# Peptides against a protein of PDB entry 1BH9: the designs that were tried, part 35

Target 1, 89 residues: chain A of PDB entry 1BH9
Amino acid sequence: FSEEQLNRYEMYRRSAFPKAAIKRLIQSITGTSVSQNVVIAMSGISKVFVGEVVEEALDVCEKWGEMPPLQPKHMREAVRRLKSKGQIP

## One batch from the design tools (peptide; aimed at target 1 L70)

Design b2_p26_3_s2 (made by RFdiffusion4, then SolubleMPNN; from b2_p26_3, 11 letters changed)
Fold by OpenDDE base, seed 4:
Structure b2_p26_3_s2 (fold): chain B 89 residues (1-89), chain A 26 residues (1-26)
Amino acid sequence: as target 1 above (89 residues)
Amino acid sequence: FSRETLVRGEVGEAIRKLSEELKKLT
């Protein structure tokens, strides 16, 4: 791993979604209360999802011959590619 | 949900499974 990769990994590893915010978001969609276990599960999935999108976006950025920081166009292309791979719906 | 599922990038399937579980609660 490069120093940059290690730094990204550490930042990612230490990151977490606030439980209250996730709970409110889920409830806004479902229209009902959710358990803490659902919040934990969704938080974990969301973290992995964000990590995968960011890594794909960085790959897009490099392949386009561009340098960070990531721009919205990189994120949009990343999502498109991940959908094409069947990694996300 | 297992760590293996998440690490393998099976995010779509995980989301679907969780969505189905959530539907049972509504």
Scores: peptide ipSAE 0.033, ipTM 0.550, DockQ to the pose 0.049
OpenDDE base, seeds 1, 2, 3, 5: peptide ipSAE 0.028, 0.028, 0.027, 0.030; ipTM 0.541, 0.541, 0.551, 0.546; seed 5 fails the geometry check

Design b2_p26_3_s3 (made by RFdiffusion4, then SolubleMPNN; from b2_p26_3, 11 letters changed)
Fold by OpenDDE base, seed 2:
Structure b2_p26_3_s3 (fold): chain B 89 residues (1-89), chain A 26 residues (1-26)
Amino acid sequence: as target 1 above (89 residues)
Amino acid sequence: FSRETLVRGLVGEAIERLSEELLRLT
């Protein structure tokens, strides 16, 4: 780990999505109430996935010869690349 | 309901929140 990688990992590890927001989002799509366990599971899965997207975006930024901070264009390109790899539906 | 829609929505919100936190460090 570089210092930057460690700092990024620590920030990711400490990050949390508000449960209420996740619950509302799920319920807006399913049309029904969801259990606490579903919210927890989806929050965890989403966090892992977002971590992978951010890491891919950092790689994109570097490969384009650009410096942080990440920009929306890096995130969009990261998503496209992950889709091409079959990592995103 | 679509599983794909659910995943995309959750990912979208998570990206927004996580990116904001990371941007504060860089």
Scores: peptide ipSAE 0.059, ipTM 0.594, DockQ to the pose 0.100
OpenDDE base, seeds 1, 3, 4, 5: peptide ipSAE 0.052, 0.046, 0.033, 0.056; ipTM 0.575, 0.569, 0.517, 0.590

Design b2_p26_3_s4 (made by RFdiffusion4, then SolubleMPNN; from b2_p26_3, 12 letters changed)
Fold by OpenDDE base, seed 5:
Structure b2_p26_3_s4 (fold): chain B 89 residues (1-89), chain A 26 residues (1-26)
Amino acid sequence: as target 1 above (89 residues)
Amino acid sequence: FSRETLVRGLVGEAIRRLSEELLRLT
């Protein structure tokens, strides 16, 4: 790993979606309140998903011969590619 | 719904909404 990769990994490890936001999202789907454990689980899943999108976006950036930081176009292309691969429903 | 179907649906919808939000923020 490069120093930049390690730094990004540490930032990722420390990051988390606000529990309230995840709870609201779930409730908007289910129409009912959910337990703290469900919020924690969904927060983890969401974090992993964002990580996959960012990883794909970094790959896009590299394949286009560009350098970080990521731009909106990289994120859009990443999502498109993940959809094409069936990683996003 | 079975529990499995409910969970799959919830995760799928969350991922969909999250992806859409990411696109809106970029």
Scores: peptide ipSAE 0.100, ipTM 0.624, DockQ to the pose 0.041
OpenDDE base, seeds 1, 2, 3, 4: peptide ipSAE 0.065, 0.096, 0.054, 0.096; ipTM 0.606, 0.620, 0.570, 0.617

Design b2_p26_4 (made by RFdiffusion4)
Pose (drawn by RFdiffusion4):
Structure b2_p26_4 (pose): chain A 89 residues (1-89), chain P 26 residues (1-26)
Amino acid sequence: as target 1 above (89 residues)
Amino acid sequence: STAEKVAEAMTELALKAAEEFGREFV
């Protein structure tokens, strides 16, 4: 396999949101503080959401006869499709 | 209603991250 497949996987494996921002974002909405577990769980769910959007946008870019990197028009279009399939909020 | 606000904020942040990830790494 290529250095890229390996490096693409490593990034996938360890990419993660910083806990500090996830926590401040959540607690700045509940007013109350929140737990270590809530932050981790919210990070996991959000990584999946990011995964569905990029995966869906990659499909739009592919079908519009275009090549990566993903452009803004791809992200927004993907969002519209995911909402139609009702798979994202 | 608090849960919906949290979900929306998290969705906005995740979408911004998806945009940056797709631009830079895809």

Design b2_p26_4_s1 (made by RFdiffusion4, then SolubleMPNN; from b2_p26_4, 18 letters changed)
Fold by OpenDDE base, seed 3:
Structure b2_p26_4_s1 (fold): chain B 89 residues (1-89), chain A 26 residues (1-26)
Amino acid sequence: as target 1 above (89 residues)
Amino acid sequence: SVLDEVLKALFEMSLEEAQRIGETEV
């Protein structure tokens, strides 16, 4: 990766989704309220997940001979590849 | 499954964040 790509990746690694958004997401799926600890745990898991997808997407972008910013097609391909590798269910 | 739904939602959120970051880099 270029220095620019690495810097961009680090931005993703440092980013975090708002707790309120994570809480709403979980509650929309489970249909019930969740504890603060569950939200904290899910926030951490979400960060790791996003980081892995972005890393793979950057690799896809490079392999396709394209330059950032990442596009939806890179993200979709990244998820496909990660599933193929068994890194994502 | 519930996990699949969570991952799908996170993927969508990731796309939005990626585009936001991409726009700020231009």
Scores: peptide ipSAE 0.101, ipTM 0.597, DockQ to the pose 0.376
OpenDDE base, seeds 1, 2, 4, 5: peptide ipSAE 0.088, 0.092, 0.057, 0.066; ipTM 0.584, 0.589, 0.541, 0.552

Design b2_p26_4_s2 (made by RFdiffusion4, then SolubleMPNN; from b2_p26_4, 14 letters changed)
Fold by OpenDDE base, seed 5:
Structure b2_p26_4_s2 (fold): chain B 89 residues (1-89), chain A 26 residues (1-26)
Amino acid sequence: as target 1 above (89 residues)
Amino acid sequence: DVLKKVLEALFEMSLREAERIGREKV
């Protein structure tokens, strides 16, 4: 495995998105019930978002000549960059 | 766009989770 793969795997492993919370969130927007498969898929997407944000934030942190842990300023800049790239909603 | 709204909401949740993980990543 590459370092990137390991890092992403770690982010996926460490991130937590309770199915009930995801289901409730989706249903609050759609107004209808959602299947377990939809919840699983959306949970997966959420974990991908986590990975993308953390990876970008780490890059920001490094480019700014700073060291972890990541701070809110790194996250804000990461989100800005990802949005500008069209990689996140 | 319902899907967009869902994804935006999920992203907000993901951002909070990313911040938590980021604080723990030393």
Scores: peptide ipSAE 0.702, ipTM 0.928, DockQ to the pose 0.611
OpenDDE base, seeds 1, 2, 3, 4: peptide ipSAE 0.701, 0.697, 0.696, 0.698; ipTM 0.928, 0.928, 0.929, 0.928

Design b2_p26_4_s3 (made by RFdiffusion4, then SolubleMPNN; from b2_p26_4, 10 letters changed)
Fold by OpenDDE base, seed 5:
Structure b2_p26_4_s3 (fold): chain B 89 residues (1-89), chain A 26 residues (1-26)
Amino acid sequence: as target 1 above (89 residues)
Amino acid sequence: SVKEQVEKAMFELSLKAAEEFGKTKV
């Protein structure tokens, strides 16, 4: 891996979504309160999902001959590709 | 649907994270 990839990995590894934000987000969708364990689980799932989408989006950006930062069009295409490959539902 | 709501929410989170991780892959 390149130094940039390693640096991004370290940043990703140490990053986490704020628990309060995740809790509020889940509650806005479900309409009910959620437990601490649910928040922890969803935080982890969200981190993995975001990581996969961002990785795919970077690949899209590169293949299109464009430079970072990532734009919504890269993210939309990434999601489309991941769905097509069956990596996300 | 719940699925669509989750997808939208996760997508929005991904957009927010893009600035942090959006560097050269290679």
Scores: peptide ipSAE 0.095, ipTM 0.615, DockQ to the pose 0.395
OpenDDE base, seeds 1, 2, 3, 4: peptide ipSAE 0.083, 0.076, 0.079, 0.082; ipTM 0.600, 0.583, 0.586, 0.599; seed 2 fails the geometry check

Design b2_p26_4_s4 (made by RFdiffusion4, then SolubleMPNN; from b2_p26_4, 11 letters changed)
Fold by OpenDDE base, seed 3:
Structure b2_p26_4_s4 (fold): chain B 89 residues (1-89), chain A 26 residues (1-26)
Amino acid sequence: as target 1 above (89 residues)
Amino acid sequence: DVKKKVEEAMFEMALKEAERFGAEKV
């Protein structure tokens, strides 16, 4: 990958997942308040998941001879490949 | 069930974040 691509990915790695959105989402489903620890755990899990999908999508994009920004087609193919590899359910 | 609904919702939110990141330029 190009230096620019790696730099963008590193910036993402250092950023935090939107905890407020996670809290609201879970509470809307459960109907009860969610602890900070649960939100932190879910944030971490989601961060890792997004990272894996983005890595695969960037690989797909490169293999197809295309350049960022990533498009929905790259994301769909990434998810398909990760499922086939057994890396995601 | 709650578990399934949470998983599906988190998956959708995660994909949106990934797409947002993929669209960003440095």
Scores: peptide ipSAE 0.253, ipTM 0.753, DockQ to the pose 0.616
OpenDDE base, seeds 1, 2, 4, 5: peptide ipSAE 0.061, 0.051, 0.063, 0.169; ipTM 0.566, 0.557, 0.555, 0.698; seed 4 fails the geometry check

Design b2_p26_5 (made by RFdiffusion4)
Pose (drawn by RFdiffusion4):
Structure b2_p26_5 (pose): chain A 89 residues (1-89), chain P 26 residues (1-26)
Amino acid sequence: as target 1 above (89 residues)
Amino acid sequence: ETEKLEEALEELQEKILEAMEEAAAE
């Protein structure tokens, strides 16, 4: 396999949101503080959401006869499809 | 508390989309 497949996997494996921002964002909405577990669970769920959007936008870019990197028009279009399939909030 | 957490998750997802669009514009 290529250095790229390996490096693409490593990034996938360890990519994650910083806990500090996830926590400040959540606690700045509940007013109350929140737990270590809530932050981690929210990070995991958000990573899957990011996964669905990029995976869906890659499909739009592919079908519009275009090549990566993903452009803004791809993200927004993907979002509209995901909402129609009702798979994302 | 559950409703506040669901709202916080929606806000997080919205902020992620905004960041994704900004990153895609570069």

Design b2_p26_5_s1 (made by RFdiffusion4, then SolubleMPNN; from b2_p26_5, 11 letters changed)
Fold by OpenDDE base, seed 2:
Structure b2_p26_5_s1 (fold): chain B 89 residues (1-89), chain A 26 residues (1-26)
Amino acid sequence: as target 1 above (89 residues)
Amino acid sequence: MKEKLEKALEVLMEKILEELLKKAEE
């Protein structure tokens, strides 16, 4: 797909990770407060993760002969493929 | 703590996937 289409997903990705929410989630699991650096690191990892999923989903969409916007079936297939490739846990 | 952080990351990834799916359904 075009660079413009990918960029729109990048913009979405960047705006979808409020640090406060990430911090709360991490703290709920660890049972202790986490540093700003940990939140930043987790946020960064999450953004990379989303990028990989979206890129794979776009590839799936294209290979299936379909056009954006991405649908749940593209996302689900993308995750399956990425796990199979060992690119995500 | 490292193990807890790894668990947190996994949970976060699952949560993100859920959000991606929800947005794709809109």
Scores: peptide ipSAE 0.388, ipTM 0.829, DockQ to the pose 0.954
OpenDDE base, seeds 1, 3, 4, 5: peptide ipSAE 0.372, 0.375, 0.380, 0.381; ipTM 0.825, 0.825, 0.827, 0.827

Design b2_p26_5_s2 (made by RFdiffusion4, then SolubleMPNN; from b2_p26_5, 13 letters changed)
Fold by OpenDDE base, seed 5:
Structure b2_p26_5_s2 (fold): chain B 89 residues (1-89), chain A 26 residues (1-26)
Amino acid sequence: as target 1 above (89 residues)
Amino acid sequence: MKEKLEKALEVLFEEELKRLLEEAAK
């Protein structure tokens, strides 16, 4: 890993979605209460999902001959590609 | 790493998620 890659990894590793916000969001969708483990799991899954999208977006950015930071167009294209590959719904 | 983490997290709440989906479908 380059220094930049390591820094991105460390920032990703330390990042997390606010548990309270995740809990509220899930409960808004399900219409019922959720356990702490559900919140933790969904927070982690969401983090992994975002990580995969960002990784794809970085690849898109590079393939388009552009440099970070990522822009909305990279994120949109990343999602489109991941859907096309069947990696996300 | 991502796959291992995802699998571990999914196992934690699989049964609870099933319950939530069943309740949401009512």
Scores: peptide ipSAE 0.065, ipTM 0.556, DockQ to the pose 0.037
OpenDDE base, seeds 1, 2, 3, 4: peptide ipSAE 0.037, 0.059, 0.042, 0.042; ipTM 0.525, 0.542, 0.520, 0.526

Design b2_p26_5_s3 (made by RFdiffusion4, then SolubleMPNN; from b2_p26_5, 12 letters changed)
Fold by OpenDDE base, seed 4:
Structure b2_p26_5_s3 (fold): chain B 89 residues (1-89), chain A 26 residues (1-26)
Amino acid sequence: as target 1 above (89 residues)
Amino acid sequence: MEELLEKAKEKLFEKILEELLEEAAK
């Protein structure tokens, strides 16, 4: 598969979840302060989520007999499958 | 609180998915 695209996803996974941003998002929903431990946990879960979606999308792409790069349809199907497996909310 | 945190997690994942889709559409 396209190493360039995969590298971009890896970079995203590493840098897209700063604690401050995660904290703000959670607090915007809960309406109250959230602990650092919750933020750390949520950040970790988010990084894992990215990896799982991309990995599943690659599998979808391959099973559909298609070639890289990943397209939105692969991501959407990946999410559907992961939800069906109970691996993601 | 647990329900709110679960909702927060779902919203976060939705945001992540949107960004992944954006990257895939790029």
Scores: peptide ipSAE 0.509, ipTM 0.873, DockQ to the pose 0.850
OpenDDE base, seeds 1, 2, 3, 5: peptide ipSAE 0.495, 0.495, 0.477, 0.423; ipTM 0.870, 0.867, 0.862, 0.845

Design b2_p26_5_s4 (made by RFdiffusion4, then SolubleMPNN; from b2_p26_5, 11 letters changed)
Fold by OpenDDE base, seed 5:
Formats: sequence, C-alpha cells, structure tokens
Structure b2_p26_5_s4 (fold): chain B 89 residues (1-89), chain A 26 residues (1-26)
Amino acid sequence: as target 1 above (89 residues)
Amino acid sequence: MEEKLKEALEVLFEKILEELLEEASK
C-alpha cells in the first residue's frame, strides 16, 4: 500500500486532537466544564477511531481486489462495516 | 451528561471522517 498516504494518516492521528481543541468542542456540547481525564479519554478514543477506519478501509480495498491508495469509497464502506459490527457509533 | 458526551464523540467522529475522506480524495 501507499506508504506516503499511510504516513499522512498516521501524522493526522498524532496531531489532530490537541487537548485544548477537544476540550472546547466537548464543552460547546455539554454546556459545562469537563475534566482533563475526560479530554484525555476522548482524544484517545478519537485516535483509536482513526486507526480502526483506516485499517478497515485497507481491508475493504484488499477484499475488493484493488490496490492503494485508499479512495473515498473504501473509507465510506469501512465506516458502514464498522457501524454494522457495532464498533463505532 | 453521558448522552451529551456521546453526542460530542459522534461530532468528533464526523469531523474525523470528513478529514479522512479529504485525504483519500487527493
């Protein structure tokens, strides 16, 4: 598979969830302050989610007999499958 | 509060999916 694309996904997974931004997002929905532990947990879950979607998309790509890079159709199908399995909301 | 946290997580997931789709569309 495309190492360059996978590297971009990995970089995104590592950098896209700064605590301050996650905290603001959660608080905008809950309407109240949230603890550091909640922020850490939500950030961690988000990072795991990225990995699960990409991993499932790679599996979809292979099972469809296709080669990288991943396309939107692989991502969309991955999400459908993960939802069906009850692994993501 | 649990339901609101779940809502927040769902919002995060949707944003993440948008970013992943954007990367895949390049």
Scores: peptide ipSAE 0.534, ipTM 0.877, DockQ to the pose 0.806
OpenDDE base, seeds 1, 2, 3, 4: peptide ipSAE 0.520, 0.526, 0.524, 0.531; ipTM 0.873, 0.874, 0.874, 0.875

Design b2_p26_6 (made by RFdiffusion4)
Pose (drawn by RFdiffusion4):
Formats: C-alpha cells, structure tokens, sequence
Structure b2_p26_6 (pose): chain A 89 residues (1-89), chain P 26 residues (1-26)
C-alpha cells in the first residue's frame, strides 16, 4: 500500500475534536456544566456526522465530473441530499 | 479547500448545538 493510504488511515484513526471546545459549546447552551462522558459521546457522534457529510460530498464532486479537494458547493449540495434522505438532522 | 472546511466546521457546531438543545428539552 501507499504512504498515503497509511497516512490517510492514521488521520482517520486519530482525528478528533478538542474536548475543551465541545464542552464550552455544550455547557454554554445548557447553562449547567456537563460530564466527561457527554463530551466524548458528543465528539463521537460529531465525527460520524462529519464523516457522512464528507463521504456524501465526495460523491457529488465525483458525479459532477470534478476532482477533490472538496469545494464549498460540494458540502452544501451534500447537505441537501442528506436532509432529503432524512439521514442528518 | 479552506472554505469547504470552514463550512463543515460551522455545520458541525450547529449539529452539536441542536443535539444539546434536544437533550436539554428531554
């Protein structure tokens, strides 16, 4: 395999949101503080969401006869499709 | 691109915020 497949996997494996921002974002909405578990669970769920959007946008870029990197028009279009399939809020 | 990453980040923040509001209502 290529250095890139390996490096793409490593990034996938360890990419994660900083807990500090996830927590401040959540607690700045509940007013109450929140737990370690809530932050981690929210991070896991947000990573899957990011995954679905990039995966869906990569499909649009592919079908529009274009190549990566993903452009803004791909993200927004992907979002519209995911909402239609009703798979993202 | 940078612009696409910024839009994805905004969408992620909105997702987290909506999920937090739904959990608070429950």
Amino acid sequence: as target 1 above (89 residues)
Amino acid sequence: STEAAEELLELTEEFIENTAREALEE

Design b2_p26_6_s1 (made by RFdiffusion4, then SolubleMPNN; from b2_p26_6, 11 letters changed)
Fold by OpenDDE base, seed 4:
Structure b2_p26_6_s1 (fold): chain B 89 residues (1-89), chain A 26 residues (1-26)
Amino acid sequence: as target 1 above (89 residues)
Amino acid sequence: SEEALEELRKLAEEFIRELAREMKEK
């Protein structure tokens, strides 16, 4: 396994939200209850998001000529770039 | 880093919020 893969794995594990938290978050916005399937789907989608952000952030860090570890600015820039590329909404 | 992770979690939450808003609009 590459260091990048391990980094993503760690981020997956540490950034994951409990289903209950996701459910509450969604419901706070929609104003109505959401199904278990929606929560599961959102959990999965969020995980994919995290992976893509971390991957892009690593690239950003490198392109900026900076050394690990990743910093908040790399994450924020990653999201901006992913949005620009149309990879995330 | 912990700071990066914290930012990542924040961004993920915002992402979920955005999708949830879209769900509400539909």
Scores: peptide ipSAE 0.660, ipTM 0.913, DockQ to the pose 0.830
OpenDDE base, seeds 1, 2, 3, 5: peptide ipSAE 0.650, 0.655, 0.655, 0.651; ipTM 0.911, 0.912, 0.913, 0.912

Design b2_p26_6_s2 (made by RFdiffusion4, then SolubleMPNN; from b2_p26_6, 11 letters changed)
Fold by OpenDDE base, seed 5:
Structure b2_p26_6_s2 (fold): chain B 89 residues (1-89), chain A 26 residues (1-26)
Amino acid sequence: as target 1 above (89 residues)
Amino acid sequence: SEEALKLLEELAEEFIRELARKMLEE
Protein backbone atom coordinates (compact mmCIF):
# COMPACT_ATOMS: atom_id res chain seq x y z
CA PHE B 1 0.00 0.00 0.00
CA SER B 2 1.03 3.60 -0.57
CA GLU B 3 1.56 5.94 2.34
CA GLU B 4 -1.84 7.42 1.63
CA GLN B 5 -3.47 4.01 1.71
CA LEU B 6 -1.59 3.13 4.88
CA ASN B 7 -2.89 6.27 6.52
CA ARG B 8 -6.46 5.44 5.58
CA TYR B 9 -6.15 1.87 6.77
CA GLU B 10 -4.44 3.02 9.94
CA MET B 11 -7.38 5.24 10.73
CA TYR B 12 -9.65 2.33 10.02
CA ARG B 13 -7.64 0.07 12.33
CA ARG B 14 -7.67 2.69 15.06
CA SER B 15 -11.43 2.72 14.88
CA ALA B 16 -11.27 -1.00 15.55
CA PHE B 17 -10.48 -0.26 19.18
CA PRO B 18 -13.95 0.37 20.54
CA LYS B 19 -14.19 1.78 24.02
CA ALA B 20 -16.03 -1.31 25.18
CA ALA B 21 -13.16 -3.54 24.15
CA ILE B 22 -10.59 -1.28 25.78
CA LYS B 23 -12.67 -1.20 28.94
CA ARG B 24 -12.84 -4.98 29.07
CA LEU B 25 -9.13 -5.27 28.47
CA ILE B 26 -8.21 -2.88 31.25
CA GLN B 27 -10.68 -4.43 33.65
CA SER B 28 -9.23 -7.86 32.98
CA ILE B 29 -5.91 -6.48 34.18
CA THR B 30 -7.02 -4.35 37.11
CA GLY B 31 -9.71 -6.70 38.30
CA THR B 32 -11.95 -3.74 38.99
CA SER B 33 -14.34 -1.49 37.10
CA VAL B 34 -12.91 1.29 34.97
CA SER B 35 -14.44 4.71 34.50
CA GLN B 36 -15.43 6.08 31.13
CA ASN B 37 -12.82 8.81 31.46
CA VAL B 38 -10.06 6.24 31.93
CA VAL B 39 -11.25 4.41 28.84
CA ILE B 40 -11.30 7.63 26.86
CA ALA B 41 -7.82 8.53 28.03
CA MET B 42 -6.48 5.08 27.23
CA SER B 43 -8.12 5.18 23.84
CA GLY B 44 -6.47 8.50 23.12
CA ILE B 45 -3.01 7.48 24.25
CA SER B 46 -3.35 4.28 22.24
CA LYS B 47 -4.02 6.31 19.12
CA VAL B 48 -0.97 8.43 19.85
CA PHE B 49 1.06 5.27 20.36
CA VAL B 50 -0.06 3.90 17.01
CA GLY B 51 0.85 7.15 15.31
CA GLU B 52 4.30 7.22 16.87
CA VAL B 53 4.96 3.59 15.97
CA VAL B 54 3.96 4.17 12.36
CA GLU B 55 6.08 7.30 12.12
CA GLU B 56 9.09 5.53 13.61
CA ALA B 57 8.48 2.50 11.41
CA LEU B 58 8.52 4.70 8.32
CA ASP B 59 11.82 6.14 9.49
CA VAL B 60 13.19 2.64 10.05
CA CYS B 61 12.03 1.59 6.61
CA GLU B 62 13.80 4.55 5.05
CA LYS B 63 16.98 4.11 7.07
CA TRP B 64 17.12 0.47 6.02
CA GLY B 65 16.96 1.62 2.42
CA GLU B 66 13.58 0.03 1.88
CA MET B 67 10.35 1.32 0.40
CA PRO B 68 6.78 1.17 1.69
CA PRO B 69 4.55 -0.58 2.44
CA LEU B 70 5.57 -1.11 6.03
CA GLN B 71 6.22 -4.66 7.15
CA PRO B 72 6.02 -6.29 10.56
CA LYS B 73 9.79 -6.05 10.96
CA HIS B 74 9.56 -2.26 10.65
CA MET B 75 6.89 -2.13 13.32
CA ARG B 76 8.83 -4.35 15.71
CA GLU B 77 12.01 -2.34 15.23
CA ALA B 78 10.09 0.89 15.68
CA VAL B 79 8.79 -0.26 19.05
CA ARG B 80 12.27 -1.28 20.16
CA ARG B 81 13.67 2.09 19.18
CA LEU B 82 10.88 4.04 20.82
CA LYS B 83 11.39 2.10 24.03
CA SER B 84 15.12 2.74 23.83
CA LYS B 85 14.46 6.45 23.40
CA GLY B 86 12.10 6.37 26.35
CA GLN B 87 9.24 7.64 24.22
CA ILE B 88 7.06 4.68 25.10
CA PRO B 89 7.05 2.42 28.16
CA SER A 1 0.92 -4.32 4.54
CA GLU A 2 -2.04 -6.13 5.98
CA GLU A 3 0.24 -8.13 8.24
CA ALA A 4 1.87 -4.95 9.50
CA LEU A 5 -1.54 -3.50 10.29
CA LYS A 6 -2.55 -6.61 12.18
CA LEU A 7 0.68 -6.47 14.14
CA LEU A 8 0.03 -2.83 14.89
CA GLU A 9 -3.27 -3.80 16.45
CA GLU A 10 -1.56 -6.43 18.56
CA LEU A 11 1.13 -3.97 19.60
CA ALA A 12 -1.50 -1.47 20.61
CA GLU A 13 -3.20 -4.04 22.80
CA GLU A 14 0.10 -4.99 24.38
CA PHE A 15 0.83 -1.32 24.96
CA ILE A 16 -2.45 -0.90 26.80
CA ARG A 17 -1.74 -3.97 28.90
CA GLU A 18 1.76 -2.84 29.76
CA LEU A 19 0.70 0.71 30.53
CA ALA A 20 -2.11 -0.50 32.75
CA ARG A 21 0.24 -2.86 34.55
CA LYS A 22 2.77 -0.12 35.24
CA MET A 23 0.10 2.26 36.41
CA LEU A 24 -1.12 -0.34 38.89
CA GLU A 25 2.37 -0.84 40.26
CA GLU A 26 2.79 2.87 40.91
Scores: peptide ipSAE 0.334, ipTM 0.817, DockQ to the pose 0.750
OpenDDE base, seeds 1, 2, 3, 4: peptide ipSAE 0.318, 0.318, 0.320, 0.318; ipTM 0.809, 0.803, 0.808, 0.804; seed 4 fails the geometry check

Design b2_p26_6_s3 (made by RFdiffusion4, then SolubleMPNN; from b2_p26_6, 11 letters changed)
Fold by OpenDDE base, seed 5:
Structure b2_p26_6_s3 (fold): chain B 89 residues (1-89), chain A 26 residues (1-26)
Amino acid sequence: as target 1 above (89 residues)
Amino acid sequence: SEEAERLLQELTEEFIRKLALEAKEK
């Protein structure tokens, strides 16, 4: 990866879905309270997810013969591919 | 971009939702 690609990749990898929002979302689905440990775990898994999406999106961008920065279309395609591979639900 | 970052958040939310639903069904 180029320096710019790496920088953006790291930027997205370091991004995190707000833990408070994670807690609310999970609780809305389960109908019960969610422990801090579950939220922390989901936060970590979410970060891994983001990393995989960004990495796949960078690959998509390159395969399409395009240059950074990543665009929404790259990320949407990345998710579709990851789902197809069975790597994400 | 801000749009890409917003989308990433939305995709993450969808991801979390699906995992939670799968866990609930099991």
Scores: peptide ipSAE 0.611, ipTM 0.907, DockQ to the pose 0.688
OpenDDE base, seeds 1, 2, 3, 4: peptide ipSAE 0.606, 0.610, 0.610, 0.605; ipTM 0.906, 0.906, 0.906, 0.905

Design b2_p26_6_s4 (made by RFdiffusion4, then SolubleMPNN; from b2_p26_6, 13 letters changed)
Fold by OpenDDE base, seed 2:
Structure b2_p26_6_s4 (fold): chain B 89 residues (1-89), chain A 26 residues (1-26)
Amino acid sequence: as target 1 above (89 residues)
Amino acid sequence: TEEAEELLRELAEEFIREKAREMKAA
């Protein structure tokens, strides 16, 4: 299947990350309650982050001469490359 | 794959924790 189809599927899977879980995670770090807007913003930023990882992982998969679906090794290499490029923390 | 999705979820959580720490420090 196409890269676009894969990306759409990944976006669908990302929607399974519960807002409630995000809120609890943030609150566990900040030590205080967070607004719905903060959760929404964090969700959006996280979506962009994951999207960049997936895109890089697809590139890794292709460069290694392999076919989808993506595997953990593609994701790990993607993160390494993105960090090296300064594109992610 | 399911394993890849799990890894993405873990990476996302780590990212959120990092950003939340930045929010706290700011």
Scores: peptide ipSAE 0.507, ipTM 0.877, DockQ to the pose 0.919
OpenDDE base, seeds 1, 3, 4, 5: peptide ipSAE 0.503, 0.483, 0.486, 0.504; ipTM 0.879, 0.872, 0.874, 0.879

Design b2_p26_7 (made by RFdiffusion4)
Pose (drawn by RFdiffusion4):
Structure b2_p26_7 (pose): chain A 89 residues (1-89), chain P 26 residues (1-26)
Amino acid sequence: as target 1 above (89 residues)
Amino acid sequence: TQATQVVTAMTDLALKAAEEVGSLLT
């Protein structure tokens, strides 16, 4: 395999949101503070959401006869499709 | 109401992260 497959996987494996921002974002909405578990769970769910959007946008870029990197028009279009399939909020 | 606001905010942040990740793809 290529250095890139390996490096693409490593990034996938360890990419994660900083807990500090996830927590401040959530607690700045509940007013109350929140737990370590809530932040980790919310990070995991958000990573899956990011995954579905990029995976879906990559499909749009592919079908529009274009090549990566993903452009803004791809992200928004993907969002519209995911909402139609009703798979994202 | 608070739960819905949390989900919206988290979705917005995740979408911004997805845009950044997508821009780095080759």

Design b2_p26_7_s1 (made by RFdiffusion4, then SolubleMPNN; from b2_p26_7, 16 letters changed)
Fold by OpenDDE base, seed 5:
Structure b2_p26_7_s1 (fold): chain B 89 residues (1-89), chain A 26 residues (1-26)
Amino acid sequence: as target 1 above (89 residues)
Amino acid sequence: SKKEEIEKALFELSLKKAEEIGSRLK
């Protein structure tokens, strides 16, 4: 496997959040308990967001002629780009 | 709306995770 493949695998492995954390976050906003299915769905969305940001940041890094690890500047630019494309809130 | 608030909050949380993951990439 290439380093890229390993990094991608590791990224997705680490992108998940504990259900409790997601549950607490949602409940802090709704003011009421949420179902397990809602937590699962929101957990999935969060994982997608992580992937989108990392992948966009990697693209930024590459386009700038730089190499990982990703720096704050890559993340900031990635977010700006994703927002401009309407990919993130 | 609460939906938008949740989505934004989830994104902010995800951004922190992304930064953490990105800093470990080689």
Scores: peptide ipSAE 0.703, ipTM 0.937, DockQ to the pose 0.765
OpenDDE base, seeds 1, 2, 3, 4: peptide ipSAE 0.579, 0.617, 0.563, 0.605; ipTM 0.902, 0.916, 0.897, 0.913; seed 4 fails the geometry check

Design b2_p26_7_s2 (made by RFdiffusion4, then SolubleMPNN; from b2_p26_7, 17 letters changed)
Fold by OpenDDE base, seed 5:
Structure b2_p26_7_s2 (fold): chain B 89 residues (1-89), chain A 26 residues (1-26)
Amino acid sequence: as target 1 above (89 residues)
Amino acid sequence: SKREKIREALFELALQEAERIGSKLK
């Protein structure tokens, strides 16, 4: 890994998905309690989504001839592209 | 489906976090 990749990795690892919030979110949809392991798994999936969006947004930024930091317009375009690819819901 | 609703909700949270992370990139 490059230093940049390692830094991004750390940023992803440090992403904040409070367990209580994730638990409430899931339970609001399922109507039943969920285990701690499920919450952990869902948090992991969320972090994967973060990585996919950031990576795509960085690609958008670069292709537009721009430099970080990422702006909302990069995120919007990234989401559009990922959805068109069927990579995200 | 409930599964799809969960995935969509998680993605929305992830998008918010991605924006936060992206804003810190240099």
Scores: peptide ipSAE 0.647, ipTM 0.928, DockQ to the pose 0.714
OpenDDE base, seeds 1, 2, 3, 4: peptide ipSAE 0.591, 0.608, 0.639, 0.645; ipTM 0.913, 0.918, 0.927, 0.928

Design b2_p26_7_s3 (made by RFdiffusion4, then SolubleMPNN; from b2_p26_7, 17 letters changed)
Fold by OpenDDE base, seed 5:
Structure b2_p26_7_s3 (fold): chain B 89 residues (1-89), chain A 26 residues (1-26)
Amino acid sequence: as target 1 above (89 residues)
Amino acid sequence: SKAAEIERALFELSLEEAERIGSRLK
């Protein structure tokens, strides 16, 4: 893959995760309010998940002899592989 | 457990974001 593609990936990876959505998501499960620090921590975990999936999907795409952008089939295969490795829930 | 539910939910949200990012890489 080109250096430009990797640079764009890094740019998107560094972008802020939707904290409001994460807060609502956690509160819908716990039934109580969640602190800002907890939301920040969960945002960090989410960013790790994003990175792992994107990197695995890029690997799938390349190994299949294809080029970006990533398609749903790449994402599905990436998730399957990561689950088999025990790297994602 | 609630912790496991949160983790799964966070992953699902992350997967949606990953798909968005991936679709813009080329």
Scores: peptide ipSAE 0.641, ipTM 0.923, DockQ to the pose 0.774
OpenDDE base, seeds 1, 2, 3, 4: peptide ipSAE 0.621, 0.621, 0.612, 0.626; ipTM 0.916, 0.917, 0.914, 0.919

